# Peptides against a protein of PDB entry 3C2G, part 159

Target 1, 209 residues: chain A of PDB entry 3C2G
Amino acid sequence: IRTFDLLGLLLHDSDAIDGFVRSDGVGAITTVVQYPNNDLIRAGCKLLLQVSDAKALAKTPLENILPFLLRLIEIHPDDEVIYSGTGFLSNVVAHKQHVKDIAIRSNAIFLLHTIISKYPRLDELTDAPKRNRVCEIICNCLRTLNNFLMMWIPTPNGETKTAGPNEKQQVCKFIEIDILKKLMSCLSCEGMDTPGLLELRSTILRSFI

## One batch from the design tools (peptide; made by RFdiffusion4, then SolubleMPNN)

Design b2_p28_8_s2 (from b2_p28_8, 15 letters changed)
Fold by OpenDDE base, seed 2:
Structure b2_p28_8_s2 (fold): chain B 209 residues (1-209), chain A 28 residues (1-28)
Amino acid sequence: as target 1 above (209 residues)
Amino acid sequence: SFIDEVDEAEEERRKKQLEELKRRYEEA
């Protein structure tokens, strides 16, 4: 725990973060968070979030790391772990097709559905810190989903991938009416990334209509 | 369909893995 906290303090600039990632820091964290210690898991996932936008991650194999993290988020009830993990996911899939493919094969879309389903509507949360954390989690999920769906939108100059039947099924789970109602309820919530949510809506419409 | 059966088998495998992982966390 203290080691991760200290590392987090040292990783305050992009060069240090890239250096850590190049030194297999992500692999080291994922090894440590395999131990059943909640505080350690929190600290490790937080550190993962801190390095999740590192340029060096483009050269880091995530084939074993990402599925493990997704499983960890799936089973861990801790909002801080879910926040950090979904934040990591959203950052690492951004602009990286290979990482998106790994995440999708690991049922990430359905995981996003599960996470969103777990939380109440933001307007039902009266505790501001809790509401804000849940809002951030939802935003991470939405950003991640948007990044996935964007792969299947035809671009004038690009080869468009088609979603496989499994991916389509996972997306269909995400766009269930109850989930959509919950997401739409977020648009009026203070602190919500309304532009991001509207972008996702647009992406969904373009993907399915 | 065969595809549905494969998907169901994969889902069940994932469920078992999840249950085992959950068990490991609950025992800690």
Scores: peptide ipSAE 0.006, ipTM 0.390, DockQ to the pose 0.021
Fold by OpenDDE base, seed 4:
Order: structure tokens, then C-alpha cells, then sequence
Structure b2_p28_8_s2 (fold): chain B 209 residues (1-209), chain A 28 residues (1-28)
């Protein structure tokens, strides 16, 4: 635990972060978070989030890391783990088609639905720190989902991938009435990424035209 | 076949419900 905190303090610049990632630091963290210690898992996932935007991740094989992290997020009830894990996911899939494909094959779309479904409406949360953390988690999920869906939207000059039947089925869960009502309720919440929600709405609609 | 017509009518109903849900989501 203390080691991860110290590492987090040392990884304050992009060069140090890239150096850590090049030395298989992400793999090392993933190994450590396999131990059944909640504090260690929380600290490890937080460190993953801190390095999740590193340029060196573009050259890091995530085939073994990402499915494990997705499973960890799926089974762990801790908001801090969910926050860090969804933040990591959101950052690593950004602008990386190969990583998006790994995540989707690992049922990431379904996981995002499960996470969003787990939390109450933001307007029902009276505790500001809890509400803010849940808001951040939902934003991470929505940003990730948007990044997935954008792959299947035709661009004027690009080869567009078509979503497979399994992906379509996973996406269809987000158009269920209860989920839509929840997403609409987020638009009125202070601190919500309203532009991101509107973008996702547009992306969802375009995916089903 | 009668079964095919029933399946097609159910699919069309599902499609209309989805279009209405989309419309409501755009107007919100």
C-alpha cells in the first residue's frame, strides 16, 4: 500500500510515467491487485488510473491486463476501485482501436451497463462526496461507451466497422426505458459532463439509424 | 407461412416501439 502511494508521488511527470509503463509497471500492478486485500486493490487501481494516459501504453500489450481489470470491476463493490478502473478503461481505449476491440470482446459494453444500473440516480444522493464520485464513475462509463459506438458510425472518408450481433445486443441494453430515464436524469445534475452526455445521445441515435 | 407473418408483425411492433423511444429521448 505505502509503496503504491510512494510510486504515485514519484510518477508526477510524463517521462517518469512512460518509464514505469515501459518497465511493465502495469503488469506489475495487475499482479499485485490479484491478492485479496481491499486496500491493496484500491491503491493499485488508483495507480493504474494515474498511468492510464501514458503514451507508452500504445505499445503495451493489454490482452492479459484489460480482461482481468474488467473482471475486477465487475465483482468489486468499492466505489474507489470502480472509479479508478472505469477511468483507466476510458483512457486506454481512447484513440486505440486495438484496445477497444479487446475491451468489447471482454464484454465491456455489458459491464458499463451493469455499473450504470448499480448506482442510484444522482439526484437521490444527498452526500456530496458520494454523489461526486458516482458522477465521475458514470462519466467514465459514458465516455467509454461513446468511444466504442463511434467505431460503428460511418465517416465520410473512412472504412466503418459494422457491429457484430453480440455488440448490437449489448448496446441495445442502453436503450431500455429504465436506463434512458436514468441517463436523462443526469443532464440536470451539477458536475455532470453534459456535453459528453449529449454527444453520447447523438452517437446512440446515429448507431440505430 | 402464418408463423412468418406473426414474427414479422412482432418485429414491426418492436421497431415502432424503438422509434418512439428514440423520439422521446431526442425531445428530452
Amino acid sequence: as target 1 above (209 residues)
Amino acid sequence: SFIDEVDEAEEERRKKQLEELKRRYEEA
Scores: peptide ipSAE 0.005, ipTM 0.277, DockQ to the pose 0.015
Fold by OpenDDE base, seed 5:
Structure b2_p28_8_s2 (fold): chain B 209 residues (1-209), chain A 28 residues (1-28)
Amino acid sequence: as target 1 above (209 residues)
Amino acid sequence: SFIDEVDEAEEERRKKQLEELKRRYEEA
């Protein structure tokens, strides 16, 4: 725990973060968070989030790391772990087709649905800190989903990957009425990335037309 | 419908996988 906190304090600039990532720091964290200690898992996932936008991650193999993290956030009830994990996922899949493919094969789309399904509507959360954290988690999920869906949107060059039948089925779960109601509740949340939500809406519509 | 049956089977499979992962996490 203290080690991760100290590492977080040392990783203040992009070069330090890149240095940590190049030294297999992500692998080291993922090894440590395999221990069944909630505080350690929370601290480790927070540190993962801090390094999740590092340029050096583009050269880091995530084939073992990402499936593990996805399993961790799937089984762990801690909102802080889910926040950090979904934040990490959102950042690492951004602009990285290979990482998107790993995440999708690891059932990330279904996991995002599960996470959104777990939480109540934001308008039902009266505790402001809890509501804000849930809002951030949902934003991370929506951003990640948008990044996945964008792979299947036709480019101006007429080239598009087609989603497989399994991916299409998983995406279809996001248009369920209960999910849509939860997503609509996000638009009223203070601090919600409304532009991002509207972008996702546009992407969903384009994916099903 | 065939779609509904596939969805139900996938959901059940996923539920079993989640339960097994939770069990392993609690035993670790």
Scores: peptide ipSAE 0.005, ipTM 0.359, DockQ to the pose 0.022
Fold by OpenDDE base, seed 1:
Structure b2_p28_8_s2 (fold): chain B 209 residues (1-209), chain A 28 residues (1-28)
Amino acid sequence: as target 1 above (209 residues)
Amino acid sequence: SFIDEVDEAEEERRKKQLEELKRRYEEA
């Protein structure tokens, strides 16, 4: 735990972060968080979030790491773990088709739906710190979903991948009324990435129309 | 056929959901 905290303090610039990632730092964290210690898992996932935008991740094999993290988020009830894990996911899938494919094969779309479904509407949360954390989690999920959907939108200059039937079915869950109400509640949340939610709106509409 | 009826019902359900989604997101 203290080691992760100290390491997080040292990873203050892009070069240090890239150096850590090139040294298989992500794999090392993933190994450590396999131990059933909540504090260790929380600290490790937080550190993963801190390095999740590193350029060196493009060269890191995530085939073993990402499925493990997704499973960890699925089974762990801790909001801080979910926050950090969904933040990591949203960053690593950005602009990386191969990572998106790994995530989708690892049931990421369904997991995002499960996470969003777990939390109440933001307007029902009276505790501001809790509401803010839930808002951030939902935002991470929405950003990730947007990144997935963008793969299946036709571009003027290229053949687009078609979503499989299972992926289509999983995506359709996000237009369910209860999910939609929850997404709408995010627009009223202070500090919410409203532009990101509006982008997702556009992406969803383009995916279904 | 029964399969065709199920598919039609699912398509109609999806259509209604999409229309509701569109409405709500346009109002937001």
Scores: peptide ipSAE 0.006, ipTM 0.305, DockQ to the pose 0.018

Design b2_p28_8_s3 (from b2_p28_8, 18 letters changed)
Fold by OpenDDE base, seed 4:
Structure b2_p28_8_s3 (fold): chain B 209 residues (1-209), chain A 28 residues (1-28)
Amino acid sequence: as target 1 above (209 residues)
Amino acid sequence: SFIESVEEADEKAKEENLKKLKEEAEKA
């Protein structure tokens, strides 16, 4: 725990972060967070988030890391873990088709749906820190989802991949009435990525129905 | 305190959610 905190304090420089990532720091963190210690898991996931935008990650194999992280998020009902994990996910999938594919194959779409579905409505959360954290989590999910959907949106100049039937089904879950109601309840919340939410809905309605 | 009550509620909700997930996973 203290070691991760210390590392986090040291990793404020992009070059240091890249150095850490190049030294398989992400793999090291993922090894450490396999221990059944919630504090360690929290600290490790937080550190993952801190390095998640590192340029060096583009050269880091994530085939073993992402499935593990996704599973970790799935099984840990910890807002800090979920926040850090979804934040990591959103950053690493950005502009990286290969990473998106790994995440999707690892059931990330469904996981993100599960995350959003499990949290209470933001407007029902009276505790501001909790509400803010949940909002951030949802925003991370939305960003990730939109990044996934981009793979299947026809671009005028590019070959677009077609979503498989399973992926399409998973995506369409986000327009079911219950999840829509939940997502709509978030639109007026401060800090919500309203554009991202609208984009998600629009994309699904236009391209996946 | 309010904070303690929220934390307790959160922990309870987490436990219940974990339980449901396990039960669902066992039924599948």
Scores: peptide ipSAE 0.000, ipTM 0.268, DockQ to the pose 0.017
Fold by OpenDDE base, seed 1:
Structure b2_p28_8_s3 (fold): chain B 209 residues (1-209), chain A 28 residues (1-28)
Amino acid sequence: as target 1 above (209 residues)
Amino acid sequence: SFIESVEEADEKAKEENLKKLKEEAEKA
């Protein structure tokens, strides 16, 4: 725990972060967070978030890391773990088709739906710190989902990957009335990614129905 | 097994967090 906190303080520049990632720092964190210690899991996931935009991650094999992280988020519904984990996911899938494919094969779309569905409506949360954290989690989910959907949107250049039937079904769950009501309730939140929310809805309605 | 103990601890934490979220929603 203390080691992760110390590392997070020292990894303040891009070169240090890249050095940590090149030394298999992400693999080391994922090994340590396999222990049933909530404080250790929180600290490790926070450190993962801090290094999630590192350029060196492009050379890091994520085939073993992403499925583990997704499972961790699924089974450990701690707000700090979910925040850090969804933040990590959203950063690592950005502009990386291969990483998107790994996440999708690991049931990421359904997991993100589950996360959004389980949280109360933002307008029902009176505690400002809690509401803000939940808002941030939903924003991370939306960013990740939009990044996934971009793979299946027809581009003018004609090379469109077709979503599989399972992926299409999972994507279509985000236009069900209950989840739409949940997402629309977030529009009043000051920290909400409103453009991302509208993009998600629009993309599903135009391209997946 | 170690894996089973981790899974059990995680499921318990999951249930506790879901309970808290429901309680927070009921108070709102």
Scores: peptide ipSAE 0.005, ipTM 0.364, DockQ to the pose 0.019
Fold by OpenDDE base, seed 3:
Structure b2_p28_8_s3 (fold): chain B 209 residues (1-209), chain A 28 residues (1-28)
Amino acid sequence: as target 1 above (209 residues)
Amino acid sequence: SFIESVEEADEKAKEENLKKLKEEAEKA
């Protein structure tokens, strides 16, 4: 724990972060978070989030890292792990087609649905810190999902990849009545990415049904 | 195995957390 906290304090500039990533720092963290210690897992995932926008990640083979992180998020009920993990995911898939493909093959779409589904409505959360954290998690999920959907949206001048039948089915789960009711309940919540939510809904309804 | 025991503990923790979240939602 203390080591990761110290590393997080030291990694305050982009050059240091890039240096850490180039030295396989992400791989080192993923090795540590495989131990059944919740405090280490939290600290490690937080550190992953801190380095998730590093330029050096473009050259990092995430094929061996991302599936482990996704599994970690799946099995841990910890909001801090889920926050950090979904934050990491949202950052690393941004503008990176190859990373999106790895995440999707690792069942990320279904996982994001599971994450959103597990939480109550934001308007039912009376504890402000908890509500804010859940809001941030949902926003991370929405950003990630919208990034995935962009791969399959036809552009006027380009070849568009077609979503496979499994991916299409997983995407369509986000327009089922129960999940829609939950997502719509978030529209008035402070800090919610309302544009991202509306974009997700609109894109699914227009392009995936 | 050790791995199986960790996985079982994690699944139990998930179920308990989901139960708690549902109970919190029902009180609101």
Scores: peptide ipSAE 0.000, ipTM 0.336, DockQ to the pose 0.018
Fold by OpenDDE base, seed 2:
Structure b2_p28_8_s3 (fold): chain B 209 residues (1-209), chain A 28 residues (1-28)
Amino acid sequence: as target 1 above (209 residues)
Amino acid sequence: SFIESVEEADEKAKEENLKKLKEEAEKA
């Protein structure tokens, strides 16, 4: 725990972060967070989030890391873990097709649906810190989903990857009435990625129905 | 389930916060 906190304090610039990542820092964190300690898991996931936008991650194999993190998020009903994990996910999949594929194969789309579905409506959360954290989590999910959807949007060059039937089905779950009601409840939340929400819905309606 | 655990925690937090807000409103 203290080590991760200290590391977080040292990782203030992109070069330090890249250095950490190049030294298999992500793998080290994921190894440590396998210990069943909630505080350690929180700290580790937070550190993962801190390095999740590192340029060096493009060269880091995530085939073992990402499925593990997704499973960790799935089994840990902890807002901080979920926040950090979804934040990590959203950052690492950005502009990286191979990472998106790993995540999708690891049932990330369904997981994101589960995450959004489990939280109450934001307008029902009276605790501002909790509401804000949940809002951030949902934003992370939306960003990740939009990143996934981009893979299946036709490019001007005419070549696009086609979503598999399972992926399409999972994506379409985000336009079901219950999830839509929840997502719509987010529109009034300060800090909500409203453009991302609208993009998600629009993309699904245009390309997946 | 995971969902149930989170929902339960959120409902508890909601209730506690609602209580706190009521208490604060009564003091104001």
Scores: peptide ipSAE 0.007, ipTM 0.335, DockQ to the pose 0.021

Design b2_p28_8_s4 (from b2_p28_8, 17 letters changed)
Fold by OpenDDE base, seed 2:
Structure b2_p28_8_s4 (fold): chain B 209 residues (1-209), chain A 28 residues (1-28)
Amino acid sequence: as target 1 above (209 residues)
Amino acid sequence: SFIDAVEEAEEKRREENLELLKKRYEEA
């Protein structure tokens, strides 16, 4: 735990982060967090979040890491772990088709739905820190979903991947009325990435129309 | 292969640890 905290303190610049990632730091974290200790998992996931935008991750195989993290987030009730994990997921899938594919194969879309589903509406959360954290989690989920959906939107060059039937089914869960109500509640909350949510809305509409 | 066996063993360990974690939180 303290080691991760110390490492986090040392990772102040992109070069240090890239160095850590190049040295299989992500693999090291995921190895350590296999121990079922909440504090360790929390610290490890936080560190993962800190390195999740590293350029070196483009060269890091995530085939073994990402499924593990997704499963960890799925079963772990800790908001901090979920925040860090969804943040990591959101960052690593950004602009990386192969990582998106790994995540999708690992039922990430369904997981995102599950995460959003478990949280109450933001307007029902009176505790501001909790509300903000939940908001951030939902934003991470939505940003990740947006990144997935964008794969299936035609590009000007005509290159488009087609979502499989399973992916389509998973995506369809996000247009369920209860989910949409939660998303709408997010749009009304201060501190939300409103542009991101609007972008997602647009992406969803484009995906289903 | 040996590599496959190691990977399988590692995956199994991950699954076991996750299941243990899940159980702890379900019982809490």
Scores: peptide ipSAE 0.015, ipTM 0.424, DockQ to the pose 0.019
Fold by OpenDDE base, seed 1:
Structure b2_p28_8_s4 (fold): chain B 209 residues (1-209), chain A 28 residues (1-28)
Amino acid sequence: as target 1 above (209 residues)
Amino acid sequence: SFIDAVEEAEEKRREENLELLKKRYEEA
């Protein structure tokens, strides 16, 4: 725990962060968070979030890291772990086709649906800190989903990947009535990525139906 | 290959640890 706090204090500049990542720091964190200690898992996932936009991650193989992290946030009920994990995911998949493919093969689309579905409606959360944290988690999910969907949107040059039948089915789950009601409840939340929410819905309706 | 064997062993360890973590939450 204290080690991750100390590392977090040292990793304030891009060079230090890149140095940590190049030294397999992400792999080291993922090894540590395999122990069933809530405080350690929380601290490790927070550190992953802090380095998730590092330039050096573009050169780091994530094939063994990302599936592990996805499984971790699937089985861990802690909001801080889910916040950090979805934040990490959203940053590492941004503009990286290979990383998107790894995440999708690891059932990330379904996992993000599960994460959004598990929380109550935001308008029913009376505790402001809790509501804000849940809002941030949903924003991370939306950003990730929109990054996935762009893989299957036709480009001006006519090149597009085709979503598999399973992926298409999983994407279409985000326009079902129950999940839509959940997502619509977010529109009243301060700090909600409303453009991202509308983009998700619009893209699914235009390209997946 | 040696690399494949190491990767398989590491993956097995990761899965075992995740199963242990899951059991902890199911018992709580």
Scores: peptide ipSAE 0.014, ipTM 0.433, DockQ to the pose 0.019
Fold by OpenDDE base, seed 5:
Structure b2_p28_8_s4 (fold): chain B 209 residues (1-209), chain A 28 residues (1-28)
Amino acid sequence: as target 1 above (209 residues)
Amino acid sequence: SFIDAVEEAEEKRREENLELLKKRYEEA
């Protein structure tokens, strides 16, 4: 815990972060957070979030890291772990096709649906810190989902990957009535990524139906 | 439906993972 906090303070510039990542710092964190300690898991996931936009991650194999993180988010009910984990995921999949493929094969689409579905409506959360954290988690999920959907959007160059039948079914779950009601309840939240929410809905309706 | 079967299988997996995690915390 203390070590991760100290590392977080030292990793204040891009060169330091890249140096940490090149030294397999992400692998080291994922090894340590396998220990069943909630505080350690929180600290480790927060540090992962802090390095998640590092340039050096483009050259880092994530085949073992992403499935582990996704499973951790799946089984851990902690909002701070889910926030950090979804934040990490959203950053590492951005503009990286290979990383998107790893996440999707690791059931990330369905997991993100589950995360959004499990939280109460934002308008029913009276505690402002809790509401804001849940809002941030949902925004991370939306950004990640939109990044996934980009793989199947027709480009001017005509070479688009087609989503498999399982991926299409998982994507279409985001237009079911229950999840739509949940997403609509988010529109009134001050910190909500409303453009991202509208993009998700629009892309599904145009490209998957 | 296929969707229902996937949801049931995923829920079962989550429950099993939660139980495993709880067991690890109790043993630590």
Scores: peptide ipSAE 0.007, ipTM 0.385, DockQ to the pose 0.023; fails the geometry check
Fold by OpenDDE base, seed 4:
Structure b2_p28_8_s4 (fold): chain B 209 residues (1-209), chain A 28 residues (1-28)
Amino acid sequence: as target 1 above (209 residues)
Amino acid sequence: SFIDAVEEAEEKRREENLELLKKRYEEA
């Protein structure tokens, strides 16, 4: 725990972060978070979030790391772990097709649906810190989903990946009325990435046309 | 032509799906 906190203090610049990632720092963290200690898991996932936008991740094999993290988020009820994990996921899939493919094969779309389904509507949360954290989690999920859906939207160059039947079925769950109500509740939350939500809405609509 | 009729039927299905989605978002 203290070691992760100290590392977090030292990893304040891009070069240090890249150096850590090149030294298999992500693999080291994922090894440590396998221990059934909630404080250790929280600290490790927070550190993962801090390094999740590192340029060195483009060269890091995530085939073993990402499925493990997704499973950890799936089974762990802790908001801080879910926040950090979904934040990591959203950053690592950005602009990296191969990472998106790994995440999708690891049932990430279904996981995002499960996470959103787990939380109450934001308007039902009276505690502001809790509401803000849940809002951030939902934003991370939506940003990740948007990144997945964009793969299947026709580009001007005519090359489009087609979503498989399983992926299509999983995406269809996001247009369920209960999910849509939760998404709409996010638009009223202060500090929410409203442009990102509107982009996702547009992407969803385009995915079903 | 047969092709034109198929394209028209596909476009109509796309429009119907879009309207259904819009309705769901308005009800939410």
Scores: peptide ipSAE 0.000, ipTM 0.221, DockQ to the pose 0.018

